Peptides against a protein of PDB entry 5CWW. Designs and how they scored, part 122

Target 1, 194 residues: chain A of PDB entry 5CWW
Amino acid sequence: VPKLQGPFDFDLNPEDEQDDEVELKDIYVIGEKPRVADLMRGEEEELEMMKEDQHNGLSLNIICLLSTSGQVKICLDIDGVEAQWLPPRSKNKRLFAPPPEPPSLLTFQTFDTLKPAEVTPDGWPMFSEDATSPYSFYVTHPAGITYISLTPWVFRLESELQSDSEAGTEFRIDLLAKGQGSERDRIFTQTRTQ

## One batch from the design tools (peptide; made by RFdiffusion4, then SolubleMPNN)

Design b2_p29_3_s1 (from b2_p29_3, 11 letters changed)
Fold by OpenDDE base, seed 4:
Structure b2_p29_3_s1 (fold): chain B 194 residues (1-194), chain A 29 residues (1-29)
Amino acid sequence: as target 1 above (194 residues)
Amino acid sequence: SEERLQQLAKKLAELAKKRQAERKEEEER
């Protein structure tokens, strides 16, 4: 039986975010692309095809969280959270094992897709994929549809994660973190005909 | 905050260094 993983601790949450007020409605996961090194166990031809595909991927799981208010949280799985299964009912209640540290996700970015006036108690925002890019998606709400793309930073982050040079890595990552982050575009707004 | 962004950058840089070290160890085997 799959173990329910969570609650997740969100590392580097915005200070103004009251965790208790954020009701999550949807989750969108962008799985990591396999590491080139892990692929070296395969045939060379598969390795070349996967290298071409890796140029557009991140070697980290990305977990996007969506609240009732239309807040999107982009999280990175730095630790490599594996799917956990319920331990077999071994009678050994290790009563005193410290609770395993909850898996932590690194909060990369948090932003709103809705204006305060568009937020409704009955609003149910949802993620949907973009068939053209694994790193782009939509947030659909009755008030409108927002396109989101992670491409402005994902490629740059992966280039640093794959770099053989330590020179300038900290500087380039600092620029990446301080950058505009994800692209956001409201592609549709539901006009309430008053 | 600026402090949060600095911590974010630091954690990502540490990850990059870790991944670089792992690759070097794999190339040496």
Scores: peptide ipSAE 0.565, ipTM 0.922, DockQ to the pose 0.832
Fold by OpenDDE base, seed 3:
Formats: structure tokens, C-alpha cells, sequence
Structure b2_p29_3_s1 (fold): chain B 194 residues (1-194), chain A 29 residues (1-29)
């Protein structure tokens, strides 16, 4: 049986966010692309296909979190959270090892999809996938639909993670972190029927 | 904050260097 993982600690959360005040409503996970080295242990044919696909995804898991207020938090799994299984019900009293430290996620970006006037106590924002891109998705709320794309930064970050040269990497990553981040566009707004 | 962004960039750069080192070790084997 899969083990429920969490809670997660958020590294580099915005200073103005009290973690205790954000009610999470939904989670959207973009799985990492497999590493070429991990595929080399398998059939050579899958490796050639991954080299040709210029749209190689990020070699990190991306965890998107959505609050009841329509706040989106984009987090990166730098440590590589693996799927855990519930230990078999073997009655062997393994000594009280301290509970493992909760996994940490690196907060890349946080932004709102709703205007303050659109936030309602009974609002239920939800993620929806974009069938055309693994790095694009929608936030659906009764007030409207927001398109989000991670493509402005994700491929640039992967290029740095795959670079054989350290020259300029720190500088380019600094520019990436200070950049505009994710694309966000409100594609639909519910007209208030007067 | 500017400090947060600098820390973010630093952590990502450290990851990039780590991945580069791992690949070099694999190519040398």
C-alpha cells in the first residue's frame, strides 16, 4: 500500500506567507523526466528517443499547490522524493527511530489567480491538465479560468542542469530566478449576471 | 525579497554543479 507522504516543509517560502494560514485545496504534480543514466540500465532504444525529443522535461518533480484563495505555489523537489510504501505489519518493534525529517520542497514561485473581490469562502479552485503540454495547466474557479505555463523557465533550468560547463551557470540561474517566472493568463471570466 | 531570490539562485546553482559532477564521473567510467 502506498504511504501517504507529507506534510512537506517549504524552503524559501515568501516572508509574508504564514504557512499556517494557507488552506490548500488541490495539488498538481509534474513528474520528472527519467535521467539518461537510469535509462542506460534498460533498453538502448528508449535513450535515443529521449535525446531526440528536444522538449525534454525538467529532471525534477514539480509540485503545484493551490489554496482556497486561488494562490498557486510552484515548488521544486530538489531532494528527489521517492514513493514510499507502508512498512509490512511485521510486529517487530523496530526501536523508536525518530520520525524521518519531513521532506522539503523548494518554493520557486507564488502568485494569485483570483482578484481579492473574486475570493469567496465557498470557492473551490481546482487544477486541470493541458493535454497539449505537460508544463501547462489551468486553474478553474467559479469566477473564471486561468491558464498557467511553466515553459518560460523550465526548459532554461533544465538546460543549466544538463550543462557540461560551469561557466556562466550561476549567472544564468540568477537571471532565471529574477525573471518573470511562469506565464499566467485569465482566459475566461464569469460575467456577473446583473 | 532580493535575498530570497539570491538564495533560490544559489540552491539551483549548487544543484546544477552537483549534476555536472555526477555526469563527469559517469563519463570517466
Amino acid sequence: as target 1 above (194 residues)
Amino acid sequence: SEERLQQLAKKLAELAKKRQAERKEEEER
Scores: peptide ipSAE 0.565, ipTM 0.922, DockQ to the pose 0.817
Fold by OpenDDE base, seed 5:
Formats: C-alpha cells, structure tokens, sequence
Structure b2_p29_3_s1 (fold): chain B 194 residues (1-194), chain A 29 residues (1-29)
C-alpha cells in the first residue's frame, strides 16, 4: 500500500509568506530525469537515447504549487522523495517510533502570475503543460494566461549538479540563485468587455 | 531576502558536492 506523502514542509520559504495564508489550488510536478547511474542497469540501446536526454533535464523533481491568488511556488525535491510503501503489517507496532519528519521541499522561487486587481474569490488558476518543453508550462486564469519557463536556470543547475569539479560551483550557484530565475510572460489578458 | 538567497545557494552547493562525492564513490567501486 503506498504511504501517503505530505504535508511537505517548505524550506527557505519567503519571510513574507506565511504558509498558512496560501490556499493551494493546483500542483504541477516535473519529474526528475533518470540519473546516468540508474540507467546503466538497462539495455545498451535504451542508454544511448537517454544520454541525449540527460543533458536536457534536471536530476531533481520540481514541484510547482499554485495558489488561489495566482502565486506560483517552485520547489525542488533535494532529498529525492521516493514512493514510500507502508511497511507490511508485522504485529510489532513499535508504538514509539517518532513520527517521521515530514519531507521538506526547497523553495527555489516564488512569484505572482496575477495582479492584485485580477485576483477574484471565484478565480481558479490552473497549471497546463507546454507540449514543447517539460520545463515550461502555463498558468491559466479567467483574467489571462501566463507562460512560465524554468529553462533559464534548470539546465545551469543541472550542469553544476553533474560537474566533476567543485571549482567555481559555489559562485555559479550563487549567481543562479540571485538571478532572475524563471521566465514569466503574460501571453493573454482577457479584456473586460464593457 | 539576501540571507534567504545565500542559504538557498548554500543548500544547492551542498547538494552539488554531495552528488560529486556519490559519483566518485561509484567510480571507485
């Protein structure tokens, strides 16, 4: 039986955001690309196709969270939350195992897709995928559609995670973290027909 | 905050170092 995962704790959440104030409406998960080492257990022919794919993704799960207000939170699963199975019903319930610490997600970036005037109580923002890129998606709301791309930082982060050299890694990661982060573009705005 | 970004960078750098160490250990086996 799969173990229920969550709630997740958000590590490095913005100070101005109380987690309790953000009503989540949707979740968009970008699965990690399989690690080279994990793939080496497969047949050689599948390995060649996946080598081209290894340079095209992050070896971390990305969890995007969308609030009712159109706030997007981009989180990284650093710990690698694997599907946990409930232990088989062995009769010895160790009554005193401390509750496992909730899995933590690292908050990479938080941003709004809606202006305050566009936020409505009945508004229901939703994620939708971009068929052209696994690291791009849309936030749809009655007020408009926002394109989001993680590509400005995802591939750079992966290059650091795959680097065999520590030289300059800390500096490049610092620049990445302090950079503009994700691309955001409002591709459609619904004009109120007066 | 700038402090949050520094902590973020630190955690990501620690992850990069961890992944590098794991790869080195796998190559040595």
Amino acid sequence: as target 1 above (194 residues)
Amino acid sequence: SEERLQQLAKKLAELAKKRQAERKEEEER
Scores: peptide ipSAE 0.564, ipTM 0.922, DockQ to the pose 0.820
Fold by OpenDDE base, seed 1:
Structure b2_p29_3_s1 (fold): chain B 194 residues (1-194), chain A 29 residues (1-29)
Amino acid sequence: as target 1 above (194 residues)
Amino acid sequence: SEERLQQLAKKLAELAKKRQAERKEEEER
């Protein structure tokens, strides 16, 4: 039986976020692209196609969280949370194993999709996919629709994760972290009919 | 904060180094 995973601990949460104040409404997961090494058990011809596909994604799961207020949190699964199975009913409760540490997610970026005046108690923001890109999505709310793209940083991060050279990696990652991060564009705004 | 961004960069850099080390170990096998 699959084990329910969670709650997740969020590493590097913004200091101003009291965990108790953020009501989550939706979750959007972008699954990791498989590593070539894991696929290398196949035929050589399949390898070339898979190498081309490797350039097309991040080797980390991305977990996007959406609050009632329209706050988006982009998290990375650095540890690679594997599917856990309930331990077989073996009678030996090893009573002495410390409880496994809760899985942690690294908070990459947090941002708002709604203006404070657009936040309503009955508002329910939702994620929706972009059929044209796995790393782009929409946040829909009665007040408007926001396009989000992770492409400005995802491919650069993956390039660093796949780099054979440590030279300059720390510097480039520092620039990536300090960069603008995800693209955000409000593509639609509901005009308040007075 | 700047400190948070530094910690973020550090953790990502550590991951990159870890992945690089794993690949080198696989090539040596």
Scores: peptide ipSAE 0.568, ipTM 0.923, DockQ to the pose 0.836; fails the geometry check

Design b2_p29_3_s3 (from b2_p29_3, 9 letters changed)
Fold by OpenDDE base, seed 4:
Structure b2_p29_3_s3 (fold): chain B 194 residues (1-194), chain A 29 residues (1-29)
Amino acid sequence: as target 1 above (194 residues)
Amino acid sequence: SEERLKKLAEKLAELVKRRKEERKREEAA
């Protein structure tokens, strides 16, 4: 039986974010690119295709959270959360083991896809994938559709993760954190016929 | 906030460092 994972601790949540106010409606997970070592188990042809795709991928899981208000939270799985199965009912209730520290997600970026006037109590924003890129997606709401792309910073972050050089890494990471660089574009707005 | 961004940068830097160290260990094994 799959183990229910969570609650997740969100590291570096915005200070103004009251946990109680954010009702999550959808989750979009961008899985990490496979490790080259894991690819070596595949057919050579798949390896070449994956190598080309690997250049554009991130070696971290990205978890995108969408609230009823159209807020998107981009989180990085820095701990490498794996799917867990319920441990076999071992009788040893270690009653007093401190609850394992919940896996932490690093909140990279939070932004809104809706204007305050577009937020409705019955809103049902949803994620949808972009077939052209695993790091781009859409947020669909009755008020409109927003295109989001993580590609600008994903590429830079992966470059740092794969770099053998330590020179300038701190500086580039600082720029990445400050810039964040997710693209956000409202591609469709529902015109209310007044 | 600027403080949050600083902390974010620090955590990302730590992540990068850790991943590089892990990779070096895997390549050496």
Scores: peptide ipSAE 0.565, ipTM 0.926, DockQ to the pose 0.764
Fold by OpenDDE base, seed 2:
Structure b2_p29_3_s3 (fold): chain B 194 residues (1-194), chain A 29 residues (1-29)
Amino acid sequence: as target 1 above (194 residues)
Amino acid sequence: SEERLKKLAEKLAELVKRRKEERKREEAA
């Protein structure tokens, strides 16, 4: 049985965001690119298909959070939260190891998908996947649909993670942090039939 | 804020460094 994990600590939340003010409605998780070594346990044919898809992945889990107001928070799992299974109910009173420190998520980017006038108390924004890309998704709300793509910065970040040289890494990371180049496009807007 | 972005860059740089060090250890073993 999977163990419920959390709560998560959010590192580098925007200063203006009081955690108490953001009611979360949905979570979208983009799993990390599997390590080639882990894939070798599967059938060779499945390995080849997965290898092609792997070239474009991030070796970090991404956790996207969506609030009632249509705010999206993009978080990176820096600590590498692995799925934990409940230990088999062995009756042996294992000494209470101090609870491990809760894993921290790094808040990479926060942005709104709704205009203030589109926010409604009864609004229920939801994530939906893009079948064509694991790093693209939609935010659907009665007021409209927003397409989001993480691809621009995901690729750059992965290139730094996989690089053998430190030359220029700091500079490129600084550019990544400043740019935060997620694509965000409103693809549909519901006109209020007045 | 500029300060937040600076801290973000620092955290990402630390991550990259750590991952590279981990990979080097795995390759050496």
Scores: peptide ipSAE 0.565, ipTM 0.926, DockQ to the pose 0.724
Fold by OpenDDE base, seed 3:
Structure b2_p29_3_s3 (fold): chain B 194 residues (1-194), chain A 29 residues (1-29)
Amino acid sequence: as target 1 above (194 residues)
Amino acid sequence: SEERLKKLAEKLAELVKRRKEERKREEAA
């Protein structure tokens, strides 16, 4: 049986966000590309297909959170949260082990998909995938549909993670952090019937 | 804030460094 994981701690949340004020409605998870070393334990045929896909992904999990107000929070899993299973009902619960510290997510970027006038108490924004890219998705709300792409910064970050050189890394990471170049485009707006 | 972005950059740089060190160990093994 899968173990319920959480709660997660959010590192570097915007200063103006009180954790208690944001009601989450949906979560979109982009899984990390598998490591080549982990693939070597599998069948050779699966390895070749995954090698081609490995060049086009991030070696970190991305967790996107969506609030009732249409706010999107992009978080990076730095700790590497793995799927956990419920321990077998072995009676030897080490009663005295301190609970493991909850995993932390690094808040990379936060942005809104709705205008203030479009936010309603009964609004229900939802994520939906883009079939053409794992790093692109849509936020659907009764007021409209917003396209989001993480591609502009994801590949830059992966390039740094996979680089053999340390030269210029600090500078490029600084630019990446300051730029936060997620694409956001409202592709549909519901016409208010007057 | 500018301070937040600086901290974000620092955390990302630490991550990159850690991952590179891990990869070097895996390649040497």
Scores: peptide ipSAE 0.564, ipTM 0.926, DockQ to the pose 0.787
Fold by OpenDDE base, seed 1:
Structure b2_p29_3_s3 (fold): chain B 194 residues (1-194), chain A 29 residues (1-29)
Amino acid sequence: as target 1 above (194 residues)
Amino acid sequence: SEERLKKLAEKLAELVKRRKEERKREEAA
């Protein structure tokens, strides 16, 4: 039986966020790119296509959270949460194993898709996928539609994860952290008909 | 905050390091 995973601990949450104040409305998960080693069990032709695709994905799960206020939180699954199964009913409950630490998500970036004046109590922002890219998506709200792309930093992060060189890694990671280069573009705004 | 960004960078750097080490171990096995 699959084990229910969670709650997740959020590392590096914005200091100003009280957990009780952020009502989550939607979740968008971008799964990690499968490892080549896992793909080697498939046909060679599928392997070549997947190798080309492998250069374009992140080897980490990304969890995007959307609040009622239109706040987007981009989280990284650093620990690599694997599907957990309920331990077989083996009688020896080692009573003394400390409960496994809850899986943690690293809060990479937080940003708003709505202006304060656009936030309404009945507003329900939702994620929608971009068919052209797994790392791009939309946030839809009655007030407007915002396009979001994670591609700029995803590429850089994956490059560091896959690099064999230690040279300059720290510097590039610092730039990545500071830049948090998610693209955000309001593609549609609902005009308030007065 | 600048402090948060610093911590973020540190955690990302640690992740990168760990993943590289894991990969090296897997390649050596």
Scores: peptide ipSAE 0.565, ipTM 0.926, DockQ to the pose 0.762

Design b2_p29_4_s2 (from b2_p29_4, 11 letters changed)
Fold by OpenDDE base, seed 1:
Structure b2_p29_4_s2 (fold): chain B 194 residues (1-194), chain A 29 residues (1-29)
Amino acid sequence: as target 1 above (194 residues)
Amino acid sequence: EEKRQRVLQALKEALEKLREEKKKEEEEE
């Protein structure tokens, strides 16, 4: 039986967001791509077909959170949250393992998809996938549709995670963090017909 | 694995610094 996971702690939340005030409306999860090293243990034929797809993903889960206000929070699962199964009811559970600390999500980026004037108390923003990339998606709200792409930083981060070179890693990571390079484009705005 | 953890730690530290910088900018406005 699958074990319910959570709550998750959010690391590096903006201080001004009292966690208690953000009403979440939707969650979008981008599953990790298998690491090349893990795939090399398989048969050679599967390796060739997967080589083309392997270069194009992050070896971390990404969790996107969407608030009623149209705020998007991009979180990284740095701990590698795996599906947990309820241990079989063996009578001899050593009750004494301290409950594992809840896994933390690293907040990478937070941004708004709506202008303050577009925010409504009864807003219902939703995520939708982009068929062209697993790292691109849309936020749909009655006020409009926003395209979001994580590709600019995702590939750079994966390159660092896979690199055997320590040279310049800190500098490149600092640039990645400062760049906050998610693309965000309003592709549709609902004109209020007066 | 050890290298991967170092990259993730460096990312965390970079984001912490960025948060501190933004907080200072908001306090100066």
Scores: peptide ipSAE 0.531, ipTM 0.889, DockQ to the pose 0.846
Fold by OpenDDE base, seed 3:
Structure b2_p29_4_s2 (fold): chain B 194 residues (1-194), chain A 29 residues (1-29)
Amino acid sequence: as target 1 above (194 residues)
Amino acid sequence: EEKRQRVLQALKEALEKLREEKKKEEEEE
């Protein structure tokens, strides 16, 4: 049985986000892709299939959170949270290892998918996958559908994580953080027939 | 591994700086 993990600590939450008032409705997880160095140690046949998937994805898990207001929070798993399983009910009193420090998520970006006038108290926004890219998805709400793509920054971040050169890394990371260039396009809007 | 951690630390520091800059802009308006 999978172990429920959490609570997660959120690093760099906006001070004005009253954590107590944000009701989360959905979570979308983009799993990490294996590092090229780890792939090189595998069987040659699996390496050829992964070379054709030219989309060397990010070697970090991405956790997207969606609130009732249609706010999306993009978080990076910098600690490398692995799937945990409930230990089999073996009778042995394994000494209570101190509870592991709660994993921290780094908040990369926060943005809204709804206009203030579209927000409803009974809103039920949901994530849905994009079949064309693992780093693109949709937010669906009764007011409309928004396309989101993380591709503008994900591949640049992975390039820095894999780079052998430390020269200019700090400058390029500063530009990446300032750019926060997730694509966001409203593809459908429900017209209220007045 | 040490290089990866340095990149992630630089990202954290860059995001912290960006947050402080936005807070100053909001206080000047």
Scores: peptide ipSAE 0.531, ipTM 0.889, DockQ to the pose 0.852
Fold by OpenDDE base, seed 5:
Structure b2_p29_4_s2 (fold): chain B 194 residues (1-194), chain A 29 residues (1-29)
Amino acid sequence: as target 1 above (194 residues)
Amino acid sequence: EEKRQRVLQALKEALEKLREEKKKEEEEE
């Protein structure tokens, strides 16, 4: 039986007091691409699967959160949360180990997909995948559809994670953080027919 | 592995600085 994971702690969550009131409507998870170094230890068959997926994916899970207001939060799983199964009910409750600290998600970026006038109390925004890229997706709301792409920064972050050189890493990471280069485009707007 | 952790730490610190900068800008308006 799969174990329910959580709660997750959000690191660097915007202090916007409104975050405590943010009703989440949907979650979109982009699974990590296996690290090349981990594959070199695996069977030859895993190497073939990676060669075909030429998409240089991120070696981190990405968790996208969508609120009722159409706010998207992009979080990085820096701790590497793996799927957990309920341990067989073997009684060895190591009762006294402090519960492991909940895994932390790093908030990379937060942005709105809706204008204030488009936000409704009964709003039901939803994620949908883009068949062309695992790092692109849509937010669908009755007011419109927004295309989102993480590709502008994902490749750069992965390049730093795989870099053998420490020289200039801090500077490039600072530029990456400041750039917050997720693409966001409203591809459809529902015109209120008068 | 140590290098990866350093990159992630640098990213965390960069995002913290950015958050602090935004907070200061909002307090000055």
Scores: peptide ipSAE 0.531, ipTM 0.889, DockQ to the pose 0.851
Fold by OpenDDE base, seed 4:
Structure b2_p29_4_s2 (fold): chain B 194 residues (1-194), chain A 29 residues (1-29)
Amino acid sequence: as target 1 above (194 residues)
Amino acid sequence: EEKRQRVLQALKEALEKLREEKKKEEEEE
C-alpha cells in the first residue's frame, strides 16, 4: 500500500499569499528523468534511449499546484521525494522516530492564468497534459485555456545540475531565477455571449 | 552529488533574493 506522504513544506512561498487563502484544486507532477550519472551505472541501452529522446528532462521532480483562482505555483522537489510504501505492520511499537522533516518544495515560480474578473468562487481549473512535451501543459478553466511551457528554463537548469564546472554557476543560476521564463499563452478565451 | 547540492543551494538563494526584490517593489508602489 502506498504511504501517504506529506505535509510538504513550501520554501519561498510569497509572504503575501496567506497559504490559508489558497485553495488548491489540482496538482500536476512532472517526474524527474534519471540523472546521467545514475544512468551510467545502467545498461548502455538506456543511454541510447536518452540520446534518442532529445528531451533531456530535468533530474528533479516538478510539482505544479493550481488554485481556484487559476494561480499556478511551480515547485521543485529538491529533496528527491521518493514513493514510499507502508512498512508491513510489524507489531513492534517502533518508537516513532520524530517524523522526518517534511520534504521541502522549492517554489520556483508563481503566476496567474486568469484575470481577476474571470475568477469565480465555483471555478474548477484543471491541469491537462501536452502530448508534445512533458514540460508543457494546459490549465483549463470555464473562462479559457492557458498553455504553459517550462522548457525555457528546465533545460538550462538541468545543464547546470550536470555541469562539471563551478565557474559561473552562481551567475547563470541568478540569471535563470530572474528570467522566470515559463511560457504562458492564453490559447482560448470563452466569450460570454451576452 | 556535492555539485548538484551547490547548484540547488545557489538556486534557492537566487530565488530568495528575487522574492525580496519583488517585495520591495510592491512596497514602493
Scores: peptide ipSAE 0.532, ipTM 0.889, DockQ to the pose 0.836

Design b2_p29_4_s3 (from b2_p29_4, 13 letters changed)
Fold by OpenDDE base, seed 5:
Structure b2_p29_4_s3 (fold): chain B 194 residues (1-194), chain A 29 residues (1-29)
Amino acid sequence: as target 1 above (194 residues)
Amino acid sequence: DEKRKRVLEALKKALEKKREEEKEEEEEE
């Protein structure tokens, strides 16, 4: 039986008092690409599958959260949350181990996909995948469709994670954090037919 | 592993700093 995971702690969550009222409507997870170094220990067949996917994806899980208001939060799984199964009810309750600290998600970016006038109480924004890239997706709402791409920063972050040099890492990370982050484009707007 | 940890710590620090700068700008308006 799959174990329900959570709660997750959000690190660097915007202190916007509205976060406590943010009803999450959808979650979009982009799984980590296996690290090449970890694959070099595996069978040769796994190496062939990785060579074809030239898209050097991020070696971190990305968790995108979507609120009723159309707010998107892009979070990084820095602790490497793996799919957990319910342990067999082995009676060895180590009763006294402090519960493991909940896994932390690092909030990379938060942004709105809807204008304030487009937000409706009955609005149900949803994620949908982009068949062309695992790091691009759409937010669909009755008011419109927004394209989102993580590609502007994901590959740069992965380059730093894989770098052998520590020289200039802090500077490049500062530039990455201060950058515009994810690409966002409203590709469709529902005109209210008068 | 130690290097990845350092990169992620640097990222966290950079994002914290950005958030502080954004708050300071909002308080000045």
Scores: peptide ipSAE 0.531, ipTM 0.889, DockQ to the pose 0.861
Fold by OpenDDE base, seed 3:
Structure b2_p29_4_s3 (fold): chain B 194 residues (1-194), chain A 29 residues (1-29)
Amino acid sequence: as target 1 above (194 residues)
Amino acid sequence: DEKRKRVLEALKKALEKKREEEKEEEEEE
């Protein structure tokens, strides 16, 4: 049986006092892609198939959180949270290892997918995948559908994580953080027939 | 491992700085 993990600690959480009241509605996880260095140790045949997927994804897990208000929070798993399984009910009192420090998530970006007038108390926004890209997805709500893409920054961040040169890394990371972040496009809006 | 840690620490600092700059702009309006 999978072990429920959490709570997670959020690094760089916006100090907005509203965070304590944010009801989460959905979670979307983009799993890490294997590092090129780890792929080089595998069988040559699997390496050729992965070279054609020119989109070397991020070697970090991405966790997207969606609130009832349509707020999206993009978080990076910097600690490398692995899937944990409940230990089999073996009778042996394994000494209580100190509870592992709660895993930290780095908040990369927070943004709204709904206008204030579109937010409803009974709202039920949901994530859905994009079949064309692992780093793109949709937020669906009765008021409309928003396309989101992480591609503007994900590949640049991975390039820095894999770079052999430390020269200019800080400058390029500063530019990445100051950028517009994720692409957002409202592809559908439900017209209220008055 | 140390290089990746340095990149992530640089990213954290850059995001902190961006948030401070955004707060300063909101206080000037």
Scores: peptide ipSAE 0.532, ipTM 0.888, DockQ to the pose 0.798
Fold by OpenDDE base, seed 2:
Structure b2_p29_4_s3 (fold): chain B 194 residues (1-194), chain A 29 residues (1-29)
Amino acid sequence: as target 1 above (194 residues)
Amino acid sequence: DEKRKRVLEALKKALEKKREEEKEEEEEE
């Protein structure tokens, strides 16, 4: 049985006074790719195939949140929250370990996929995967479909996480943060045929 | 692990700075 995890703390939430009113409708999770160091425990032949897969992903979980208004929040799991299973009901009163510090999610980017005029109280925006890329997805709403890609920054961030040199890391991270972030493209808009 | 932590701390700081710059721009308009 999967263990319910949370609550999560959100770091760097936009201080938009309206954030307390954000009703979440959907969640999209991009699982972390294994770190190179974790792969080195396998057989050499499996290592080569896995190395190709490592160059193409982030060693952090990405959690995307979608509101009723079509707001997308892209969060990074900086604490490395692993999927936990409910321990089998062993009757052993495991001593209440102090509640672990709540895991923190770092808000990387927040943006809207809908125009204010497209937002409806009964709107049900949803995430959909892109079969062509693990770091791309769609937000579907009756008003339209928006393509989103994390590729502009995800590989650059991973390169910094895996780098051996600290030289220039701060500068490159500053450029990454100041960049436009995720690619967004409205691929479909529902025309109200009057 | 220490390096990853430093990168993530740098990222957090950079995002905080970006947010402050965006607020300053909104307050100047």
Scores: peptide ipSAE 0.533, ipTM 0.890, DockQ to the pose 0.829
Fold by OpenDDE base, seed 4:
Structure b2_p29_4_s3 (fold): chain B 194 residues (1-194), chain A 29 residues (1-29)
Amino acid sequence: as target 1 above (194 residues)
Amino acid sequence: DEKRKRVLEALKKALEKKREEEKEEEEEE
């Protein structure tokens, strides 16, 4: 039986967003790609497949959260949350080891996909995949559809994570953080036919 | 592993700084 994981701590959560007020409606997870260093332990054939798949993905899990208001929060799993299974119910009261510190998710970016006037109390925004890229997705809402792409920063971040040089890493990371982040495009807006 | 940790720590600091800058801009408007 899968172990229930959580709570998750959100690092860099906007202070003004009382987490208690954000009703989450959907979660979209982009699984990590294997680290090149870990793949070097595998067969040479896997390395060739990674070269052909120009989509060198991020070696971190990305967790996207979607609120009722159409707010998207893009989080990075910096601790490497793995699927845990419930230990077999051994009868022995193993002393509750203090619950491991909840895994921290680093909030990379938060943004809205809906205008305030488009937000409805019964709104049910949802994620949907983009077949063209694992790092692109859509937010669908009755008011409209928003395309989101993480590609502007994901590959740069992965390059830093794989870099053998420490020189200039801080500078490049600062540029990455200060950048526009994810691409967002409202591809469809539902016109209220009056 | 140590290198990745350093990159992620740098990213965290950079994002913290960005958030502080964004708050300062919102307070000036």
Scores: peptide ipSAE 0.531, ipTM 0.889, DockQ to the pose 0.832

